# Peptides against a protein of PDB entry 3J47, part 104

Target 1, 121 residues: chain A of PDB entry 3J47
Amino acid sequence: IRLTNQLKSLKGLQSKLKDVVEYLDKVINKELPINHTILGKLQDVFNLLPNLGTPDDDEIDVENHDRINISNNLQKALTVKTNDELMVIYISNLVRSIIAFDDLIENKIQNKKIQEQRVKD
Target 2, 69 residues: chain B of PDB entry 3J47
Amino acid sequence: YEEKEESNLAATKSMVKIAEQYSKRIEEEKELTEEELKTRYVGRQDPKKHLSETADETLENNIVSVLTA

## One batch from the design tools (peptide; made by RFdiffusion4, then SolubleMPNN)

Design b2_p23_4_s4
Fold by OpenDDE base, seed 2:
Structure b2_p23_4_s4 (fold): chain B 121 residues (1-121), chain C 69 residues (1-69), chain A 23 residues (1-23)
Amino acid sequence: as target 1 above (121 residues)
Amino acid sequence: as target 2 above (69 residues)
Amino acid sequence: DLKKLLELIGKLLEEKKKLEKLK
């Protein structure tokens, strides 16, 4: 049940991300005015996405227009901040998973001991 | 811009607070693990189970935090 | 082992808190 809910949430997020990409493409194509609220929400979503890739700092071509650069810099700063937050959450989840795994191992060891005792009786 | 920066700063501060709360929950989970370690010796009503449940709840809360963040 | 892991998590949390204070 929980895994299914997580998968559903992940699918929902994926759909939202797709909608965001489509929106960004429309904005890039000047089909829609830059909605600051949507861009802010998108930034929030990007901030919610852990950067799985450290893209190496090097090749982000500087040439795009000042406002886009400011928005991108703000978005980058927001993205970095959010990546840090996501990293903390990820590490936290990892730790919880390890604790749960340790408990599982111990439970398995105990169950094995109980079975060995039952076979001796 | 400034309002957005302030909002981001506030959000970051909130996340730091969540991280602190999480660290505290991890410590509580450790205490429960110590109780599990103790319960390995005391064959009754397994504090181990309670620890495992608390660890699971903590994990769930982190997952929900990741999903809601 | 778990205690060491928790300690590592605690350290990571403290480092994050330091980074957030620097920003």
Scores: peptide ipSAE 0.401, ipTM 0.835, DockQ to the pose 0.014; fails the geometry check
Fold by OpenDDE base, seed 4:
Structure b2_p23_4_s4 (fold): chain B 121 residues (1-121), chain C 69 residues (1-69), chain A 23 residues (1-23)
Amino acid sequence: as target 1 above (121 residues)
Amino acid sequence: as target 2 above (69 residues)
Amino acid sequence: DLKKLLELIGKLLEEKKKLEKLK
């Protein structure tokens, strides 16, 4: 059940990510107007995506940077907000993983104790 | 512009609500972990299992919340 | 070990709560 739910969740995320990529491609190709709501959600998704490698290429032209910077400042603010939400989700997942790990350790300890008792009997 | 701002505000409020729900789920997970710790001391496997299950459910709910965000 | 993990989880939860208050 747990693994199946994780797979389902992962598939859902993958599908959503694909839709986002397709939307971004359409926006880049000027096939669709820049929908700021979708861009905000997309930024949310992008911020939810852990550090996909910083493309180190700083050199993308400064001049498109101002209109992109106002869009990027709102986008950055939305990205920050989304990043915060993603961070919360990440922390929660981390906490759950730790709890699950603790349970596994305990189960191993219990199994070891049961085996030791069986050897004494 | 205004409609978009309103939509963003609504989305933000929804996200805050999700964060609150997530915080509550984390607390439930913590309670389960404490019960597991207690169960480890008592040697009763059942309470520990229940705590683990609740922690797992909390995790699943958070994952679903992330996927739906 | 488990107690330390629980404490770490507790700290992370508190940090999250602080972050939520800042929003």
Scores: peptide ipSAE 0.412, ipTM 0.841, DockQ to the pose 0.012; fails the geometry check
Fold by OpenDDE base, seed 3:
Structure b2_p23_4_s4 (fold): chain B 121 residues (1-121), chain C 69 residues (1-69), chain A 23 residues (1-23)
Amino acid sequence: as target 1 above (121 residues)
Amino acid sequence: as target 2 above (69 residues)
Amino acid sequence: DLKKLLELIGKLLEEKKKLEKLK
């Protein structure tokens, strides 16, 4: 459910971005008049979008590191953090799997010993 | 869209909590591994079973964390 | 087979311990 909702939001954002690009192309080609209200909202969205083009090293506001979906450069830093978190989760899962396998092996050894004792009786 | 954003915010808060829980889970896993080693040495079934159960619980929690990430 | 699995598990555990020491 949660992943599906995130995917739906991303797909909706992608569709809106595509519509915006198509609108901007039509405005550039003078096929449509410039809608100032749409442009203002787009500018507000771009101002809220972390600068995709120029990560000045200094404006990596630590608070935005937790937002998985924000703009490409912050998205790279966030992707690194997400990769590190995923690696930690993967290593933990591996360790748990190893422990579970060790227990399974030991249970099999015990079962074999019990069977060998039953054959000797 | 808003419901998904709210769900994503709840996931992010859950991830921060998961980071703290992860450190605790690593410690629980270490404790389990030591109890398993002791149980293999002592031949007592009960401590070994408890170690296995805690390792499984730690695995489930990590899988849930991956699914919520 | 079981001995090989145990050896692989032992190696993975040792590698994890090395990674934890590097953190």
Scores: peptide ipSAE 0.399, ipTM 0.842, DockQ to the pose 0.008
Fold by OpenDDE base, seed 5:
Structure b2_p23_4_s4 (fold): chain B 121 residues (1-121), chain C 69 residues (1-69), chain A 23 residues (1-23)
Amino acid sequence: as target 1 above (121 residues)
Amino acid sequence: as target 2 above (69 residues)
Amino acid sequence: DLKKLLELIGKLLEEKKKLEKLK
């Protein structure tokens, strides 16, 4: 169940990313005005995207006009916050996985001991 | 602009709350791990199992929190 | 083995606390 949910979430993210790319392409082509709602959603997506560990220092120095800068600063701040949240979640999941692994190992050891005892009897 | 700022503020508050919940869950996991350790010494299988289950629950909750964030 | 796992968990928890302090 959990793995299936993770796969579903990942698939949803992939779809959203595709939509974003398509939107960005349309904006680049000047086919559509910059939709602030889409930018906000994109920010949410980027914030929800784990920092893909490429610090591509894409200095997108998009010197684009004042409104874009405010949106970008807010986006950056949101991205940082989201990254922090994602990092916390990731660490939490890691800790849980380790605990579960420890339990599994212990159970395996116990089962092995029980089996060895049964063979000795 | 204002609506976006408000949304960001709400998101930030939600993140802080998730972080707090996560910290609490980690503490619960730690307690369970200690019980497992004790159970290994006492030879009582039950406390160890309970600790493992609580750790799993804590992990699940963190995953759900990540998925919801 | 299990003691080592517990130690690893302890280290991970400590690393998490360090990360939390940096945030």
Scores: peptide ipSAE 0.400, ipTM 0.841, DockQ to the pose 0.011; fails the geometry check

Design b2_p23_5_s1
Fold by OpenDDE base, seed 4:
Structure b2_p23_5_s1 (fold): chain B 121 residues (1-121), chain C 69 residues (1-69), chain A 23 residues (1-23)
Amino acid sequence: as target 1 above (121 residues)
Amino acid sequence: as target 2 above (69 residues)
Amino acid sequence: SEKEETLKLYNELLELLDKLLQA
């Protein structure tokens, strides 16, 4: 149960990250306008969740006005750093969940074997 | 600006270190999984338990790292 | 059959771990 819940949570996180990446890609490709509200929400998510975005995507917005760029660059750098840390944490949690899941599977197999042996007795 | 840059640099270095630690933990988890696979083939429960424990420890360390970040 | 399914799941997990290690 616990492992299953962790796996579900990880899957949910993965899906969310994928959505964020897809959104960012669309913004970068100018398929969607920069939505300030989305950016604000992303910032909030980054504050709460390690920024799952690849650090490279944030560098492209450097062309606009210098001051906004410096603040944005600092925010980008902090965001990238935070994202990297969050990614590492996320990956680590994922790996742990996988290991835990493996253990659960093995335990289930063992339990099944024990039950089969009991039926034979 | 310089102070902020220095602080950001220090924070970045700390994050890199955390990332390295995380990578190491992932490797440890992988090793545990391999041991579990071996245990399945051998039918020995003890190695599997050890793998599970190591995985749990790795997870705990990651959680602590997340909480500290 | 159930054992085989469990083994498959385990192998999938291993593959995921490998991908994570390579990332």
Scores: peptide ipSAE 0.368, ipTM 0.825, DockQ to the pose 0.012; fails the geometry check
Fold by OpenDDE base, seed 5:
Structure b2_p23_5_s1 (fold): chain B 121 residues (1-121), chain C 69 residues (1-69), chain A 23 residues (1-23)
Amino acid sequence: as target 1 above (121 residues)
Amino acid sequence: as target 2 above (69 residues)
Amino acid sequence: SEKEETLKLYNELLELLDKLLQA
């Protein structure tokens, strides 16, 4: 359910972004007049987007207009974060498994002791 | 879309909390293992059982966290 | 640092498990 909702939201956002891009292209080509209301809403959406530019990394070459590279860097950062989270989960599972094995071994040892006592009786 | 975004945000916050809890759980698991070792030397079964149960609970919580993530 | 600490803990748990198995 959660994954499905995330996917739906992402698809909706993608569709909306595509529509905006198409509109902007038409405006640039002078095929349609500028709709100020749409532009204002789009600006609001962009302002709500987390500033992908961490202001502190001075080295983001302001000159490279390629918004695509900024998006890629953010996506890469998000991927790294996801990988780190998965790693933590993996380690946690390993730890739990080890504990479970320890318990199993202890139970086995106890059972063996019980059997030895029964043989002596 | 907004509901899904809110759900994702809540999930992310939960993950951060889970990570903190995980660190604590790891320490608890270590303590239980030490108790098991001590119990083996003392020959008392009760502390070992408690350690095993705590380890299982920790494992279950991690599995749930993985599934939620 | 956190990863290193987690790894250390894991190794300690593995050692304890090994002791239990030998036991």
Scores: peptide ipSAE 0.381, ipTM 0.824, DockQ to the pose 0.009; fails the geometry check
Fold by OpenDDE base, seed 2:
Formats: structure tokens, sequence, C-alpha cells
Structure b2_p23_5_s1 (fold): chain B 121 residues (1-121), chain C 69 residues (1-69), chain A 23 residues (1-23)
């Protein structure tokens, strides 16, 4: 039950991440405009993660308006990087769950065999 | 700006490399699980446990690698 | 069967990750 719930949660996260990636790809390809709400949420996620970029580059971009677009690009790049890292972590957790599940199945099979042997004796 | 773009590109390339390494490690873990299944049929419990532990260690290393990157 | 399903999900996630990294 617990492992199943974890897998379900991971699947949900994976689906959400996939949707984000698809959206970002469309934005990169200029098929869709940048959605500020999505970017804001991604930024929030990024802020919860260790700073991936050199701090020095972020301070310079505050002053110039033209830098806002560049800042958006940098932020986008950082967001993408963060998303990729999160995806990798998610996959890793899923793999661990799979391994644990495999072990559980093995234990159940062994227990069943032991019970069958006891009934025969 | 150009330097930052170059740095981001380099970082992205590094992440791709890490992802590839992770994929490879996952495949190795899968192989270990298959070996565990084979060992189960042979009735040797200790080898199965060892394979499971090795798979867990591989996953842990992958996670640490991703977190460190 | 459950193990197989979990493995399939894992593989799907890996494929998605690879696609993201390649983009």
Amino acid sequence: as target 1 above (121 residues)
Amino acid sequence: as target 2 above (69 residues)
Amino acid sequence: SEKEETLKLYNELLELLDKLLQA
C-alpha cells in the first residue's frame, strides 16, 4: 500500500513535469507566449532548491530594463536546469521504489512457498 | 551576458551527461534485480539480499550525484 | 505483474528525463 501510494505520487509528479516541459518547449519554439504564472511557480520551485547559478550574475541584471528579457532567459535556463534535476531525483526515487517493490514481491513469493511446504508436511 | 549563456550551456551539457550516467546506473540496477530473481529460483537467499543492497547503493549514488550536480 | 508495471513506469520516467535533457 505505501509503495503503491508513492508510485502513484511519483506518477502524478512525472505527468506534471512532462506538462511543464511540453509548455516550456512550446515557449522556446515561440509557439506559445511566456506564461507568467507558470514561470512564477517555477521560480518558486527554484527558490526552494539550492542556488544553481553563480550569485554574481544575478546581481548585475537588476538595473537595466533590457536586462529583464535577459534575466528572463537566465531565469528560464535556471528553471529548466532545476526541472531537469527534479526529474532526475524523481526518477531515482521511483527506481528505489521499484527495487523495494521487487523485494517485497520476492518476499511474498517466498512466504507463500514456505506456507505451501508447511501444509504438505 | 555571453559568458552567462555559455556557463548555462555548459551546465546544461553537464546535466545531460549526468542523466546519461543515471540511465546507465538504472540499467545496472535492473540487471541486479534480474540476478536476484534468478537467485530466488536457485533458493539462495543471501545472494538475493546482496543484489538488493547493491541496487539500493547504486540508486543512492545516483541520487547523490544528481543532487551534487 | 505489479513489478512489471512498476518497471514500466520507471522506464517511462527515464525516457521523459532523457527527452528533457536533450531539449
Scores: peptide ipSAE 0.398, ipTM 0.822, DockQ to the pose 0.018; fails the geometry check
Fold by OpenDDE base, seed 3:
Structure b2_p23_5_s1 (fold): chain B 121 residues (1-121), chain C 69 residues (1-69), chain A 23 residues (1-23)
Amino acid sequence: as target 1 above (121 residues)
Amino acid sequence: as target 2 above (69 residues)
Amino acid sequence: SEKEETLKLYNELLELLDKLLQA
């Protein structure tokens, strides 16, 4: 459900961006008048978006680490952080699995001992 | 789209909390390991079971964290 | 780093598990 919602949001954003590009092209070609309200909203969106066009890693604003999904360049740095977090979670899961496995082995050993005792009785 | 955004925001907040939870989970795992050690020495099944259950809960929380990330 | 600290904690947990397995 969460992934589906994220995907839907991304698709919606993609569609909107496509529409904006098409609109801007039409405006540039003087086929349609400029809608100032749409442009204002778009400008607001661009101001909130990290610079997607600059491949240079230099201006990775640390504050935007949480906004991994919005900007590709910021996403690369954020991807590294996310990968590290995922690694930590993975390691934690492994540890838990090992603990559970150890408990299982111990239980099996105990069960065998109980069975052996029953055979002796 | 708004529902998805809210879900993503919740997930992000959860990720921030995961750092704290991770530390707590590690501590819980240590406690479980200690209980398991104690149970192994005492030979009581109940403490071992409790340790196993706590380990499982910790694992589940980690899985949820992975799914949220 | 936080990652290094997490790794250390993980290793400690593994050591505890090893002790449990040896008992």
Scores: peptide ipSAE 0.401, ipTM 0.838, DockQ to the pose 0.009; fails the geometry check

Design b2_p23_5_s2
Fold by OpenDDE base, seed 2:
Structure b2_p23_5_s2 (fold): chain B 121 residues (1-121), chain C 69 residues (1-69), chain A 23 residues (1-23)
Amino acid sequence: as target 1 above (121 residues)
Amino acid sequence: as target 2 above (69 residues)
Amino acid sequence: SEKEETLKLFKKLQELLDKLKKL
């Protein structure tokens, strides 16, 4: 469900970006006037997006370094962080699995003992 | 899309919390394993079940964390 | 034998947990 939602959000963003590109192309071709409202909203979205292009904003990279890849340069740092988090989650899952297996083995042993007792009776 | 974005943002925030809680979850898992070991020695089925359940919960949380990350 | 196998699995789990703590 969560992955599906993320994928849907990404697809939605992609579609919107495509629409913006198409709009910009039409404006460049003088087919349509510049829609200031759409442009303003897009600018707001870009401002909310982590800066892809400015490597110099070390502060932004540091703050977002620990979070999911939002934008390219910042996104790279964020990707590393995301990978680290995923590794932690993977290890944790592995540990849980091992614990579950241990419990399963114990249950199997108990069941075997119960069966052996039943055969003796 | 907006709902998914909100969910993704919430998930991201949750991931940070999960990273912090990861160490705690590992400790909880260890405790469960110790309880299982103790239960094996004591022969009490209930503690073993509880350990198994806690391990499963820890695993599920880790899976959710991975999915959120 | 089965008990021994369970113990081995538990030990492996403990080792993994210890490794995780070191990370």
Scores: peptide ipSAE 0.437, ipTM 0.858, DockQ to the pose 0.008; fails the geometry check
Fold by OpenDDE base, seed 5:
Structure b2_p23_5_s2 (fold): chain B 121 residues (1-121), chain C 69 residues (1-69), chain A 23 residues (1-23)
Amino acid sequence: as target 1 above (121 residues)
Amino acid sequence: as target 2 above (69 residues)
Amino acid sequence: SEKEETLKLFKKLQELLDKLKKL
């Protein structure tokens, strides 16, 4: 459910961006007049988006390097942090799986011992 | 779209909480392993069962953490 | 024999857990 919602949000954003690009292209080509309302909304979106075009933005706040940032450069630093977190989660899951398996084995051994004792009685 | 964005934000906040819980879960898993070792020495069913259940809970929590990451 | 095999599997799992704890 959560992943599906995130995907839906991303798809919606992508569709909106595509529509804006198409509109801007038509305006540039003088096929349509500038829609001020759409342009204003797009400007607001751009102001909220970290600078996608400057790979060298030194303002990668060291604290944000560890946090999931949506922007590609920020995303690279965030990708490293995300990868580290995923690795930790993976290792933890593996350990839990191993412990659960050990317990399962022990339970089977105990059950077998109980059955053997019942046959001897 | 707004609902998904809100859900994603909530998930991000949850990740921070999960990281804290993860450290705690690692310790719980270690304790379970120690109890399992003790149960092997004592040979009684009850401590071993408890260790197994705690290990399962730890595993489930890790799986949920992976799914939310 | 089957019980012995199960015990061996358990030991292997414990070893893996120990390795994971060291990481």
Scores: peptide ipSAE 0.418, ipTM 0.843, DockQ to the pose 0.007; fails the geometry check
Fold by OpenDDE base, seed 4:
Structure b2_p23_5_s2 (fold): chain B 121 residues (1-121), chain C 69 residues (1-69), chain A 23 residues (1-23)
Amino acid sequence: as target 1 above (121 residues)
Amino acid sequence: as target 2 above (69 residues)
Amino acid sequence: SEKEETLKLFKKLQELLDKLKKL
């Protein structure tokens, strides 16, 4: 569910960005006048959303090693942080899995002991 | 899209909190493993169960963190 | 034999936990 929502958000953003690019191309080609309102909104989006429009072009290395950033440009900078967090999560999952397996083993041992006791009774 | 955006923003904020809580979760998992070990030696089922439950909770939190990341 | 195998698995788990503590 969460991943699906994130994917939908990304798709929506991608569509909006495409529309903006198309609009900007038309403005550059003098096919349409500059819509200042749309540009203002776009600027606001860019200010609020780190470089979502050109994930590949604007590599801003923001060294935030401790935070996962969804934005690609900020993600490169936050990639280290994201990777660290993901690594921690991965390790934690492994540890939990190991503990769960340990419990399963213990439960099996206990069940076997209980069965042996029942046979003796 | 707006609902997903809000969810994503909330998730991002949660990731920061998860990073802080991660150390605590690791400790909880360790405690569970120790209790399981003790229960194995003592033959007490209850402490092992508690440790297992704590480990499961820690695992679940980690999974949620992964899904949020 | 099965109990012994389970015990071995538990020991491996403990070893993994110890490795995790060292990280």
Scores: peptide ipSAE 0.417, ipTM 0.855, DockQ to the pose 0.007; fails the geometry check
Fold by OpenDDE base, seed 3:
Structure b2_p23_5_s2 (fold): chain B 121 residues (1-121), chain C 69 residues (1-69), chain A 23 residues (1-23)
Amino acid sequence: as target 1 above (121 residues)
Amino acid sequence: as target 2 above (69 residues)
Amino acid sequence: SEKEETLKLFKKLQELLDKLKKL
């Protein structure tokens, strides 16, 4: 469900982006007038998007560390952070698994002791 | 789309919370291990069971965190 | 032998927990 929702959101964004590109092309070709309202909203979106272009821009906006598949240098930083978080989760899972395994072993040992006592009686 | 975005935002916030709680979960795991050790020495099944249950809960939370990530 | 194996597994688990604590 969550992944499906994310995919749907991405598809919606992609469709909107395509529509904007098509609109801009029409404006450039003087086929349609500029819709100022749509353009303003798009500009706002672009201002919120990290600069997609060159690897050299040191301005990793630390604030957008959210798991947005943000395409550029910010994406790399976010990817690193996500990887670190996943690593922590993985280690935690391993620890829990080990604990559970230890408990199982202990239970097995206890069961064996009980069985041995029953055989002696 | 908005519902999915909200869900993703909630998931991200949950991940941050999970990271903060991770240290606490580690401590809970340690407590379980200590209780298990104590139970081994005392030979009482109940404390060991409780430790195992806490470890399982910790594991489940980690799995949910992975699925959310 | 089985008891010994269980004990070894528990020790390994404890070691892993200790390592995790150190991280």
Scores: peptide ipSAE 0.425, ipTM 0.849, DockQ to the pose 0.007; fails the geometry check

Design b2_p23_5_s3
Fold by OpenDDE base, seed 2:
Structure b2_p23_5_s3 (fold): chain B 121 residues (1-121), chain C 69 residues (1-69), chain A 23 residues (1-23)
Amino acid sequence: as target 1 above (121 residues)
Amino acid sequence: as target 2 above (69 residues)
Amino acid sequence: SEKKKLLELFNKLLELLDKLLAE
C-alpha cells in the first residue's frame, strides 16, 4: 500500500513536470505569456537539484529580453533535467516495489510450505 | 547562450551520473533479493527479513530523493 | 511462476533504466 501510494505520487509529479514542459514549449512558441510564478518554481526545483549548472547562472537579470530568453532556455533545460531525474526516481521506486513484492511472494511460498508440512504431521 | 549550453551539458552529465548511481543501487537490491532466495532455501527467515528491509530502505531513499528534487 | 514473472518485470525495468541513462 505505501509503495503503491509512493508510485502514484511520483506519477503525479511526472505528469506535473510534463505539463510544465508543455507550458514552456507554448511560451517558446509565443502561444502563452511567460508565467513568472511557474518560472520561479522551476528555478526553485533546479536549485534543489544537485550539480545543476555553474553558480554564476543564477544571477541572470530578467529585465532584458535577451536575458529573458536565456532564462527561459535555462529553465527549459532545468525542467527537462528535472523530468529525467524524476523518471529515474520513478523507475527506482518501481524496482524497489518489485523487489518488495518478490520478498512477499517468497514469504507466502514459505508460509504455504510450512502449512503443508503441518498438515502432513 | 554559450553559458546556458554549458550549464545544460553539465546538468545532463550530472543526471547521467545520478542514473548510473541509481542503476548500481538497483543491482544491489537485486543481489539482496538473490540472498533472500538463498536464505529461503536455507530455511532462515531472518536473512529474508533483512533483505526485505534493505529493499524498503532503498525504496524510501529513492522516494526521498524524488521528493527533494 | 509469480516470482518468475516479477523478476522478468524487474529486468525489463532495469533495461528501461539503462536506456534512459544511455540517452
Scores: peptide ipSAE 0.392, ipTM 0.834, DockQ to the pose 0.013; fails the geometry check
Fold by OpenDDE base, seed 5:
Structure b2_p23_5_s3 (fold): chain B 121 residues (1-121), chain C 69 residues (1-69), chain A 23 residues (1-23)
Amino acid sequence: as target 1 above (121 residues)
Amino acid sequence: as target 2 above (69 residues)
Amino acid sequence: SEKKKLLELFNKLLELLDKLLAE
């Protein structure tokens, strides 16, 4: 269950990252103005679906002085922060799962050895 | 504008700190895994258990840190 | 065989963890 949840979270993050990339590309191409609504939605998506997949410190180039850009930068920063935090949580949970799995494997190995020893006796 | 910049900077610093903490926790987990491997070869259950417990504690601390950040 | 599979999975997970740490 825990591993499954982690996997689901990872998939969600991947989807969000794709959405972010698509949005950013549209902004770069000046196809869309920095839309507050889109940024808000993006933030919501990031808040809901931490994109663990963007370890890339996308340089928040705070270059543009426009209020819209500042809002976008803040939202981006908050989104990145949230994503990073969620990523850390996800990775931590994954690590825990790995450790638990290792313990399980070891227990199984031990049990097998015990059974083999009993058969030899 | 300045307030937003300050907020972003603070957020970035927090992220860096979280990343560092995460890296440290991962390292601790790795150490526990190595101990488990060693214990597996030695056939002593106690060291393996200890490693597992330490790994769990490290992970718990990491989760708490992430939640608190 | 099941134990072997579990071990293999664990090793894969460890490898992934190492990759993540290296990034």
Scores: peptide ipSAE 0.372, ipTM 0.828, DockQ to the pose 0.012; fails the geometry check
Fold by OpenDDE base, seed 4:
Order: sequence, then C-alpha cells, then structure tokens
Structure b2_p23_5_s3 (fold): chain B 121 residues (1-121), chain C 69 residues (1-69), chain A 23 residues (1-23)
Amino acid sequence: as target 1 above (121 residues)
Amino acid sequence: as target 2 above (69 residues)
Amino acid sequence: SEKKKLLELFNKLLELLDKLLAE
C-alpha cells in the first residue's frame, strides 16, 4: 500500500513537473504568464509526498524496514530535490515578474516623455 | 539497494548542480536589473532594453535547466 | 508621481530578489 501510494505520488509529481516545465516554456516564450496556481499545487503535492511515504505501522519485517528506510531516504532526497527545483522555478518566475515590471516602468517613463514633448510643441 | 543508492546519489548531484546554476542565473538577473535601474537614471532606453533581453535569456536558460533536471 | 511610485515598486522588487539570492 505504501509503495503503491509512493508510486502514485511520484507519478503525480512527475506529471505536475512536466506540466510546470511546459508552463515555464510558455512563459519563457512569453506566450503565457506564470501560473502561480500550478506552482502552488506542485508545492502542495510535494508537501503531501512525505506524508504519503510514512509507512503504516503494519508488521514490516526487518529486511523490509531497511528497504523502507532506503526508500524513505530516496523519497526524502527526491523531495528535497523537487523542493529545490520548485524554489528555482519560483525565483525564476519572480525574476521574470521583476523584469516585466521594469519594462512597464520604462514604457511609462517613455510615454510620459513623449507626452511632455508633445505639450512643448 | 546499491544501484538505487548510486542512482539517488547521481540524481542528488545533478540537482545540486542545477541549484547552483539557478543561483548563478538569479544573480545574473539581479545584475541586469541593477543595470536597468542605472540606465533609467541615465535616461538611456536602449541599454535598458538590452538588459531586459539579457535577463530574459538568463531566465529562459534557468527554466530549461530546471526542466532538464 | 506615478513614475516615482513605479520606481519605488521596482526597488522593492529588487530588494526581494536580493533576499532570495541571500537565502
């Protein structure tokens, strides 16, 4: 059950990551704005993943316990990796937003200058 | 188990590398933003545009790196 | 005045970026 849940979570995470990648590509191409909702959902999935990896207290044989520990360590590592990736994506989105804002400010300044020049004419 | 450990280690190393690349790209973007601010004070529009474009390229590269990780 | 506000917002965004880079 735990392994199945972990696999399902991993598959879900993989799918979400793929979606995020696709979204990021679209944002890079200036086709779509950053969807914060997608990022939030990914974060939620990752936050839930550690909980999905907790073995139910059923009689896990010692050999299974080591395997579970290894699996848990792997899951933790994957979770950390995923969190780092999400952080990078988030920061990238923030930076893009800042750049866009800067461009807007510059455009506004330019427009103001143009208007001032027109008034002087 | 050993194969899984090796795979996890490799994946972890790759993630660390991606994180480093991301951090570097963020720094580059910050520098570009500072240059844009300076350009705004100087009133040079073309340099600002160039900075914006460079920042966008850096972000794109970061996204590609994250996607590839 | 609006331009000034935009500049202030931009500076705030830059500060946020700096914080993120410092983390």
Scores: peptide ipSAE 0.394, ipTM 0.844, DockQ to the pose 0.016; fails the geometry check
Fold by OpenDDE base, seed 3:
Structure b2_p23_5_s3 (fold): chain B 121 residues (1-121), chain C 69 residues (1-69), chain A 23 residues (1-23)
Amino acid sequence: as target 1 above (121 residues)
Amino acid sequence: as target 2 above (69 residues)
Amino acid sequence: SEKKKLLELFNKLLELLDKLLAE
């Protein structure tokens, strides 16, 4: 399982690296701002790796001294962090929606009570 | 490469800050929910409205965070 | 009945929030 996840992560990283390279080429050509492209690449990684769990499950292999491997590990870590952040944001939005829904229901109940009182008067 | 690395590091730091803010917002939302529950029992409109407003603000902040990320 | 349903939904949402915070 761990090895399979690592292989999947590596493949995802490879794809992201390819996307990063493409993005860098676009940045070099001044077609896109650096930050937006990085974010887009992170999103692409997330789309390719939908099952990336919480940041705590990702083993960062610190031993690879190759700059490319270090960059890949950093990108992977950033991708995981981005996924976690997106998940948190999504959950927060869901919670807010639920609270808003609860308020709507309460308002409807109050309105019904007011209408019932008007009928009694 | 170095510039990209620096940008990624800055983005990571920003994400950590956003995560902390999100945790705080979740806590605030819980407090609002509790206040709303209390308001339902007390029958005071003002506490319910306040809870609803706080929940909306929390949602808006999350949306802004998503848009800014 | 509607009030009861609303309370149940609210409690479910709270439980989901607690689960998310616990992760």
Scores: peptide ipSAE 0.368, ipTM 0.834, DockQ to the pose 0.010; fails the geometry check

